Peptides against a protein of PDB entry 5H65. Designs and how they scored, part 83

Target 1, 294 residues: chain A of PDB entry 5H65
Amino acid sequence: QYLERTPLCAILKQKAPQQYRIRAKLRSYKPRRLFQSVKLHCPKCHLLQEVPHEGDLDIIFQDGATKTPDVKLQNTSLYDSKIWTTKNQKGRKVAVHFVKNNGILPLSNECLLLIEGGTLSEICKLSNKFNSVIPVRSGHEDLELLDLSAPFLIQGTIHHYGCKQCSSLRSIQNLNSLVDKTSWIPSSVAEALGIVPLQYVFVMTFTLDDGTGVLEAYLMDSDKFFQIPASEVLMDDDLQKSVDMIMDMFCPPGIKIDAYPWLECFIKSYNVTNGTDNQICYQIFDTTVAEDVI

## One batch from the design tools (peptide; aimed at target 1 L34 M220)

Design b2_p29_6_s4 (made by RFdiffusion4, then SolubleMPNN; from b2_p29_6, 15 letters changed)
Fold by OpenDDE base, seed 1:
Structure b2_p29_6_s4 (fold): chain B 294 residues (1-294), chain A 29 residues (1-29)
Amino acid sequence: as target 1 above (294 residues)
Amino acid sequence: DAEDEAALARFEKAWQSEEMKEESKKLFS
């Protein structure tokens, strides 16, 4: 959509809702720490929530490991099962279920593992060698997803989460509905299991200054703004550095704002009611700022 | 650790063989 550039001083005087194209300098932004800006967003109920930390996942998987795998649920037409007893004082039982494609075990890089009783460390190790890993538990008649507070699907270093509010979980045998049991597309897995996938998003506030006025704008974006997926950034040092470089480019430390580069972006205004107070807020949209670092 | 990495490597190599399930045990030792 074509929009003429509007100075911030003019925007600040106008009623909402409206859309604008602006050219401004990034005076400041928050959060300053990248990991604090990455959230999970539900596309249905629009809930924003924190990405679980390693410590959170440790607790969930430790709790899951206290449960004994049901021997009656081993070795179905969908998967072959192997149970191990760990060589520790407690003798923890771990069940790994290897999902088959038409009754045949696929290659490791195409194979989905269902893990029952595994620790985070063990799951992460396996996810680096197999296509995907799903943490599961023994249900009444079938394996079930362990906990939506943990990833429902782990692919390499990517953790896929589901919405607790919007999901209606179905048992593991529903994976049979998938025609392709080699690629393990997260959305397809989610659909089969009744999961509403959460979306990783960057959530930040920008203070923008074009010399005519100062405006605070909200950013919620998954992969367009930085041309970097929010779903991958937390687990990739290079991607983190890239985001930091982009932010440092627009908001360089130790330099006065007069020397800052200009940022061109689209913003939309909207009304917010907080009790008796009405205010106009602004959100960045349809903007890409990723640039090559020379 | 190095032992775990070695076990994983062996597991990948043995995938779809008669040894695949036995090699996987080493990941949980």
Scores: peptide ipSAE 0.045, ipTM 0.551, DockQ to the pose 0.012
OpenDDE base, seeds 2, 3, 4, 5: peptide ipSAE 0.026, 0.028, 0.008, 0.024; ipTM 0.533, 0.505, 0.325, 0.595; seed 5 fails the geometry check

Design b2_p29_7_s1 (made by RFdiffusion4, then SolubleMPNN; its pose is not in this set)
Fold by OpenDDE base, seed 4:
Structure b2_p29_7_s1 (fold): chain B 294 residues (1-294), chain A 29 residues (1-29)
Amino acid sequence: as target 1 above (294 residues)
Amino acid sequence: SAAEEEAREEEEMKKDDEILEKILKQEAE
């Protein structure tokens, strides 16, 4: 839809909800650190949560590593199993289940690994070699996903998370429903296992100034604003640098705001009620930043 | 100490490599 440009001073006087096209300078933004701006968002319940830190994952996988794989659950029609016992660490058992495609073991780069008792380090190494890894545990009757607090799928350096609130977990044998057992599309895996995938999002607050007024606008975006996926940015130094460059372009340090480039974006207003207090808030939407300085 | 931590990390890496090597061999079979 075409929207005429509206000055911030006019917007600040209007009731919500409304949509606007604006041209403003990015006076400041929060958080300043990129890693703090990346969150997980549920598309169903809309809960925002932090991306788990390595330390959090270490705890989960360490706990999982104390469990003994159930021998009865090994070597099914779905997967071939191999178990190792560590020489150290009190004889920790690690089970790896190689998921088969039509009874045949795929190539390493196409093979999904189910891992029991692996550490974060081991899992990460395996994901780099085999691409797709699911941390699992032995359930009563089948293998089950280890914990939704950890990734349900790791592909290379990408961690896929599920919503604890909205997911109704199903056992690993439900992967049989997948016709293609080589590509391991995250959404397909999630669907098979009853997982509602969380979305990586950039969450930031922009302070916008067009010379007529100052407005704070909320940004929640996965891949449009920066044209960089939030799901990949934490694990890719080049992508991080790119985001930093973009932000430095719009909000250069040590320079007066008068010299800042103009940012064109769409914002929507909405009402937030907290008890008796009513506040109008603003959110950026359908906006891609240009690399060119206007 | 930093040296002890590094040594621990190296030991853990060796363990990880051992497991990885075994897994890779199994996959190749």
Scores: peptide ipSAE 0.043, ipTM 0.609, DockQ to the pose 0.015
OpenDDE base, seeds 1, 2, 3, 5: peptide ipSAE 0.025, 0.010, 0.032, 0.049; ipTM 0.539, 0.303, 0.556, 0.639; seed 5 fails the geometry check

Design b2_p29_7_s2 (made by RFdiffusion4, then SolubleMPNN; its pose is not in this set)
Fold by OpenDDE base, seed 3:
Structure b2_p29_7_s2 (fold): chain B 294 residues (1-294), chain A 29 residues (1-29)
Amino acid sequence: as target 1 above (294 residues)
Amino acid sequence: EEEEERKKEEEEMKKDLEKLEQILKLEAQ
């Protein structure tokens, strides 16, 4: 739908909810650090949570590595198992289960590995060599996902997470329901294991100023605003630099706001609660800035 | 002083996330 440009001073006087087209300067934004702006969003319960840090993952996998793989769960119709014992004083056992497609081991670039007892470093090495990795543990009757606080699926450098609240985890044998055991689509894996996958999103607060007024608007977007996937940015230095360049273009440090470029975007107003107070908040929608930078 | 500023920023971020979650729920209705 066509929306005429509305000055911020007029918007600030109106009731919510409404949609607006605006032209404003980005006076400031938060958080300033990119890694703080990337969050995980549940499409069902709409919770926003932090992406786990490497340190958090290290703890989870170290804890998992204290458990010995159950020999009874090795070498099923679904997977072939190999076990390694570390040469350190603890003699840690690591099990890698290679998922088969109709009883045949796929090529390495199509293979799903189930890893039991691996460290973060070991898991990352395997995920770079093979197509897909799932961290698992020995359950009572079957292998199970290790922990939803860690990725349920790792593909290269991409970590896929699931919602703890909305997921109802099922055992690893449910992967048998997948007809094609070579592509390992994250959504299909999630469905088979009873996982509600989380979505990577950029979350920022923009302070917008058009000379008539100032308002704060939230940016929540996965891949449209920057034309960069939030799911890839944390593990790609070039993508991080690109986002930083875009933000520096709209909000250059050490320069007066009068020299800032104009940002055209759509915003929607909402009635929300802030403690005991009702207030109007604004969110940016259907906006792409990358085309203006390139 | 820097620690106090950091704490304030964290509190503000928390409030922003709560508001965003409300917005998301409103959009889902």
Scores: peptide ipSAE 0.533, ipTM 0.892, DockQ to the pose 0.799
OpenDDE base, seeds 1, 2, 4, 5: peptide ipSAE 0.530, 0.525, 0.528, 0.521; ipTM 0.893, 0.891, 0.892, 0.890

Design b2_p29_7_s3 (made by RFdiffusion4, then SolubleMPNN; its pose is not in this set)
Fold by OpenDDE base, seed 2:
Structure b2_p29_7_s3 (fold): chain B 294 residues (1-294), chain A 29 residues (1-29)
Amino acid sequence: as target 1 above (294 residues)
Amino acid sequence: MEEEKEREEEEYYEENLKKLEQILKQEAQ
């Protein structure tokens, strides 16, 4: 849809909802740190939450390791099981279940591991050698997902999370419903296990100035704005540097705003009710800035 | 065909176990 460029001073006088094309300078943005701008978003309940820190995951997996794997749940039609007892750490038991495809064990690059009692370090190493890892625990009659506060699926360096509020967890045997047990698509795994997957999003507030007015606009975007997936950026130093470079280009430190480049973007206005006060807010949408940097 | 599948399964199982054991042993040290 073609939109003519509208000055900010005109936009600030108009009622919501409306869509605009603008050209403005990025006077400032928040948060300044990239790790603070990456959030998890539920597409159903729209809750925004922080990405769990490594320390949080360590605690969850440490707590999980205090529970002994149930021997009765080992070696089913779905998976082959192996148990290790560590020599150190008070004899911690680790159970790893190799998920089979139609009764056949796949190659490591196609193999999903279910792990009980693993540490974060072990799980991360395994996820680099196998297709995917799911942290699990022994339930009453079947293996179950360990905790939605931890990833339900780890593929390489990508941690997939589920919404605690919207998910209705099903037991691990529901993975049998998957026809293809080699690709392990996160959405398919989530569906089989009754998980509503969370989406990684960049969440930022931009202060935009075009010389006619100043406007605050909200950015919530997964992969379009920077042309970098929010799901990968926290685990990739090069991607982090790229985002930082983009932000520094539009909002260079130590330089006057007069020298800032112009940012072209789309914004939409919307009404927000805060008690008795009606406020008009603005959100950036359908905007890509990476083409100007790369 | 069944014997070949069984052989492939055994090979994959051995390889997977070897990789797993290597990782777990390294973490236990």
Scores: peptide ipSAE 0.219, ipTM 0.786, DockQ to the pose 0.009
OpenDDE base, seeds 1, 3, 4, 5: peptide ipSAE 0.055, 0.058, 0.053, 0.059; ipTM 0.624, 0.627, 0.623, 0.625; seed 1 fails the geometry check

Design b2_p29_7_s4 (made by RFdiffusion4, then SolubleMPNN; its pose is not in this set)
Fold by OpenDDE base, seed 3:
Structure b2_p29_7_s4 (fold): chain B 294 residues (1-294), chain A 29 residues (1-29)
Amino acid sequence: as target 1 above (294 residues)
Amino acid sequence: KEEEEREEEEKEMEEDLKVLEKILKQEAE
């Protein structure tokens, strides 16, 4: 597993695939804005997609709020239902279903809520008070997930998304298959509902320069490179500041590259074929940025 | 005025959530 350091000029002359350890300066990176670098990745079909913006979610939940909860689907063996009508929003009907564990209603910190007709604001507030929230709608015979364009599960400030391409949605009653209805592990919930969960990833392109050569390396990482989860960064200002600080440290604005710190990382080369054109690309892997930079 | 309206809506929502929490607590007991 040990790799000797290889200069970029040597790497640029070699065939792929290979793995390298390098020491280089971060000349530049793209995208410059952090929010543009956070994507959702499907582990099955490998599609990359944008994380929905708050405005996108508002639209989805507003649309969902136009639908009236079906009374026939309330109060099942799986959940207890409470419905109320908003006073200042033209009588919008909101249904909250409290999922039970073996017929017993759990405490709030262990309780999964299914919500019909909730706004983004309401859902966010509920997610801070209860274990988890799933936006749902009334189907023909059962509650169903509202929309895969919205989170299928919200836990605190973390929004869990599913792949539209790979998921085959099942009705809410399939949550009965879960033996433990208190922890609400996202992967378990996803499996029960036929969802392929998406992964939050940082997607960036680094231009690396060690004085012997320059190459572009691709970064796709969930939580190792920055030691910050991509799943949490968009909802946490402090984490955002931390990432920005790290990037500014390696690529300080207004300073010449000669003064940049050295970055040590692992990169792997791979072949990409576009028609008749063969290109060697590079990806950063198994790398953690150290706070102490030399 | 818009800020006041938003504050009132937020207050109403908070009250609703307290009611929900109360209901949950009572049913869990």
Scores: peptide ipSAE 0.037, ipTM 0.636, DockQ to the pose 0.013
OpenDDE base, seeds 1, 2, 4, 5: peptide ipSAE 0.034, 0.032, 0.031, 0.030; ipTM 0.624, 0.620, 0.628, 0.611

Design b2_p29_8 (made by RFdiffusion4)
Pose (drawn by RFdiffusion4):
Structure b2_p29_8 (pose): chain A 289 residues (1-273, 279-294), chain P 29 residues (1-29)
Amino acid sequence: QYLERTPLCAILKQKAPQQYRIRAKLRSYKPRRLFQSVKLHCPKCHLLQEVPHEGDLDIIFQDGATKTPDVKLQNTSLYDSKIWTTKNQKGRKVAVHFVKNNGILPLSNECLLLIEGGTLSEICKLSNKFNSVIPVRSGHEDLELLDLSAPFLIQGTIHHYGCKQCSSLRSIQNLNSLVDKTSWIPSSVAEALGIVPLQYVFVMTFTLDDGTGVLEAYLMDSDKFFQIPASEVLMDDDLQKSVDMIMDMFCPPGIKIDAYPWLECFIKSYNVTQICYQIFDTTVAEDVI
Amino acid sequence: EMEEQQQLHTWAESMAENDSSEHTGFNRD
């Protein structure tokens, strides 16, 4: 009834901060390599970070495999422990600690594992069969998180990371403070270990063109725009294909802008200290499947 | 809010300087 659209030339003549409903074509976008759009964002210090690569994580887990699990930290009231020996793996030993709920191991889909000396591949397989996995190492007096460079919790396809700057790391026995040992809410796990969780976000720069003007608008969201969770996309091939197809739909490579579909959206202007623009309250996924 | 927006802006500038001219999607090869 009152749906009207503001041309880009009118927006460029106005001061910030304001909000606009627009319709424009996606002339171009960055990143050209779409996997680089997935960033980690700390809600406490607002710092943006890269997600660690497989090679980075492999280095951490292999380095963890050189250390011997300490027998003194095995079989507590919090967890049962089991050590596996290996062959042709530089004498590696793997410790898996099964976390109990009131002195009783829960079902596998509610059971959290703590693991010393495991590979990324093994941790991912364990995450399918169990509720979740925390990579750990034998500290002086208690089990401790392996490294904040690696995920503090792997749950399903989500690798949860914490902020190195904002976190004050606590040892594993502090998991006793969790209300139960079956729900394993990632924010609750992070609070018990003194970790400030990072948030996954898609970060992209869109060049919008409606024929009256041109404008650069940022995309920064976790799950609204694509209806694809940023927290899951790097570990899910189907979600990656969906992002590829949506961006190929709005901005196909090689063909002209005349043939592109229109992008209906809101944008908000703001002062940085020059005026920048950002997409908000917008989803392409509700009308596109 | 401004600090977050400044971080986002600086990141976008850096990404634009180092962006690939070829579209590969989520392909890393």

Design b2_p29_8_s1 (made by RFdiffusion4, then SolubleMPNN; from b2_p29_8, 15 letters changed)
Fold by OpenDDE base, seed 5:
Structure b2_p29_8_s1 (fold): chain B 294 residues (1-294), chain A 29 residues (1-29)
Amino acid sequence: as target 1 above (294 residues)
Amino acid sequence: EQEEWQALDQLAREMAANDSDVYTGTSLD
């Protein structure tokens, strides 16, 4: 959109809500570590969640691996099942279900695997090759998603998460509603299983200074600000470096703010009530900075 | 195009296996 540029000193005197175009220097930002800025956001309840660490996932999958797959749920019209037994892990049982498309097994790169009793390591390896893996467990009458604390879908290095609060999980057989059982679009899988997908977002606080005033602006963005998907940045060193370079450009370490480049962005003001205190806050929106950097 | 379940199963086990991990697979009919 287009707005006339407004100095921060003028903005700071105005009531909310309003939208502004500004030109300011990035005095500082939080958090400084990129991995700390990547969160999961629910578009429905708007709750922010941390991206689970590998250690968290290990625990979930280890717990899942203690459960024995139910033989009665194997080999349905939806999937063919194979049971693996480990030799050196007290006979741990792993069930791998290969989802069929109209009764036919797709190619490996198009085949969705439902894995029951797998470890994180096994699941990750499988997802790299098959490109679609859902961790599951044996329910009473059907396979079910293992846990929304873990990804409901893993595709390559991308972990897709669902909102625990907003999701109403349905059994795996609901994947039958998908006409195309080869592409495994995350949103389609989520819809079939009653999952509200979480969105990866960059969450940062910018301290902006244009020489007339200083304000803090909140950033919550998935892929526009850096033109880098938040969903991919954690697993890609090059993308991480790119984000770091952008931030270092706007907020270079070891030099005075007078030498900082100007950042142009859009901000919107909004009212926040904290008890008896009312304050005006600011959020960055519809802004791309990477375009100027590239 | 499609693959036989035997081939997929074998491939899956190979992919999932660690250097020290060995899986024995069986079909449940």
Scores: peptide ipSAE 0.311, ipTM 0.850, DockQ to the pose 0.013
OpenDDE base, seeds 1, 2, 3, 4: peptide ipSAE 0.251, 0.281, 0.029, 0.030; ipTM 0.798, 0.824, 0.705, 0.636

Design b2_p29_8_s2 (made by RFdiffusion4, then SolubleMPNN; from b2_p29_8, 18 letters changed)
Fold by OpenDDE base, seed 3:
Structure b2_p29_8_s2 (fold): chain B 294 residues (1-294), chain A 29 residues (1-29)
Amino acid sequence: as target 1 above (294 residues)
Amino acid sequence: SQQEQQALDNYAQEMKANDSEVWTGTDLS
């Protein structure tokens, strides 16, 4: 549907909900730090969560490493198991389970590893080599996911997370339901294990000014606005630099707003009630920033 | 969706408490 461009002064006088096309300058934005703008979003319950930091993961994996792998759960029809004992005085046991495809071990780049008792460092080393890794623990009858506070699947540098509220976890043997045990598509793994995958999203607040008025609009977007996946940006310095460059282009530091480029975008208004206070809020949607700015 | 809007509203409330995180192009730093 075609929308004519509407000045902000007119929008600010109208009732919600409505959709608008606008042309405005980005006066300011928040949060300032890119890592603070990247969140995990559940498509089902719509909760926003922080992306766990390395320190958070270290704690989770350290706790998991205090538990000894159950020998009774090793070497099933689904996977072959190897056990290592660390050289430290604690003699920590680490189990790596290699998932088989129809009883045969696939190529290393196609093999899913289940890691039990590994540290973050060890898991990262294995994920870099084998691409697909799931942190697990010994359950009563089967291997289970270690913790939904940690990634349920690590592929290279990409951490895939699940929603604690919406997921109903199933044991590792449910991976048998996957016909193809070589590709390890995150959504397929999640479905097999009863996980609702979380989505990486950019969450930001833009202060927009077109000279007629000023309004704040929220951005929640995975990969369209910047044409950069939120899922990859935290682990890629070049992508981070690109996002920073885009933001600096629209909101250049140290110069007057009169010199800012124009941002063309779509916004939608909606009503929010906070106690007795009723307010209209705005959200950016269906917008891609281009290098060809006016 | 209402749920998405609620999530954003919750986020906005959190951010209002942290105005120091606002970046303005006219800022010197």
Scores: peptide ipSAE 0.067, ipTM 0.511, DockQ to the pose 0.339
OpenDDE base, seeds 1, 2, 4, 5: peptide ipSAE 0.060, 0.048, 0.052, 0.024; ipTM 0.497, 0.508, 0.508, 0.539; seeds 2, 4, 5 fail the geometry check

Design b2_p29_8_s3 (made by RFdiffusion4, then SolubleMPNN; from b2_p29_8, 17 letters changed)
Fold by OpenDDE base, seed 4:
Structure b2_p29_8_s3 (fold): chain B 294 residues (1-294), chain A 29 residues (1-29)
Amino acid sequence: as target 1 above (294 residues)
Amino acid sequence: SMEEQQSLDAYAKQMKATDSKVWTGTDLS
């Protein structure tokens, strides 16, 4: 969509909702720390939530590790099961279920593991060696996803989360509906298990200034703005450095705003009503950081 | 969407309460 560039002073006088193309300097942004800007977003209910910290996951997996795997649920047509008993952890039992493809175990880089009773550390170690890991528990009749507060799927360093509000969980045997039991596409796994996958998003507030006016605009974006996936940035130091570099380029420390680069972006206005008070807010959309600024 | 915008507004109001925990590449791997 083609939009003429509109100065901020004109935008600030107009009613919402409208869409604009602007050219402005990034006076400031918040949060300043990258880890605070990465959130999980539900595409259905639009809830924003924090990415769980390792401490939160530790609790969930520790609780799961107190449960003994049900022997009746081991070694099905879908998976082969192996049980370990820890020596130094009060005899904790850990079950690893290796999902088969047409009755054959895939290669390690294609294999999905279902982990029952594993700690976060153990799960992470396995996820680094195998393609995919799902934390599970023994249900009444089948293995079930352990907890939607934890990842429903771990692939390498990527943790996939589901929405508790919108998901209607189905048992693990529903993975049988997947024809391809080697690639383990997160969306396909989610669909099979009745999970609404959450999206990693950058959520930030930009203070934009074009010399005619100043406005705050929200950024909620998964991978377009920085050309860096929000889903990967927390686990990759190089990506973090790249984002920091981009932000430093737009907001160079120790330099006056007059020397800041210009940001070309699209913003949309919308109304927020609080009782009798009407406020116009702005959101950045369909915007990618210009390569010449990087 | 309206719901998305409402979520952003809610986020903005609670931004000061955002978790300050630092993440590293080794936290979950």
Scores: peptide ipSAE 0.036, ipTM 0.493, DockQ to the pose 0.278
OpenDDE base, seeds 1, 2, 3, 5: peptide ipSAE 0.034, 0.019, 0.036, 0.014; ipTM 0.458, 0.473, 0.497, 0.441; seed 2 fails the geometry check

Design b2_p29_8_s4 (made by RFdiffusion4, then SolubleMPNN; from b2_p29_8, 14 letters changed)
Fold by OpenDDE base, seed 4:
Structure b2_p29_8_s4 (fold): chain B 294 residues (1-294), chain A 29 residues (1-29)
Amino acid sequence: as target 1 above (294 residues)
Amino acid sequence: SMEEQQALDQLAQEMKANDSEEYTGFDLS
């Protein structure tokens, strides 16, 4: 899109909705901590959710591990099952179901594992080794997803979450609808299981100042703004460092705003109605931070 | 098939190797 640069003072006087190209300094931003800026967004209901913490997941999986796998649900046409018993955890039963492709077990890197009764540590080890893991539980007539408060799919270090509000969960046998049982595309898995997948997003509020005016703009972006996926940043120290470096570049500590680099971005205005009160808000869109800041 | 069982056993052994001190035995039934 070609838009002429508009000064903030002019934007602040205009009605919404409109789109603008701006050049401004990042006076400040919130939240200051990166982990607080990463959220889960539902594309249907548009709710923002916190990414579950490790401690939250530990509880969910510990609770799941107290339930004994139902023997009647083992070894179907969809999967072959193995059961382990722990030595030191009161004989806890762990079931691993190996999903077959047309009745044949695929290679380990292509095999989806369904884990029943596993701890977070066990699940993480499996996901690192076998790539794709779904935490499950024994339902009435079939295996079911364990809990939407936990990932419905773990691939390597990436946790895929579903929206509790918008999802209508279906049993594990619905994975039979997938023609290809080797790639395990998260969206396909979600569709088969009736899950509305959540999207990782960076959520920040930028205070922008171009010397003519000051406005707050909302950032909600998955991977474009930083050129770093929000889905990966929490599990990668180098990516975290990169984001921190970018933010420190635009908003350096210990110096005056006059020395800050200029940020070029697109913002859109929109109306927010709170009862009888109308407010104009601003959101950053279609923006990638450039390395060559002016 | 025997090939499927071998593949399953291999995968199971790989899993078991990750936490060999914690797990005892296995059941394929």
Scores: peptide ipSAE 0.030, ipTM 0.661, DockQ to the pose 0.012
OpenDDE base, seeds 1, 2, 3, 5: peptide ipSAE 0.026, 0.030, 0.031, 0.028; ipTM 0.641, 0.638, 0.687, 0.640; seed 3 fails the geometry check

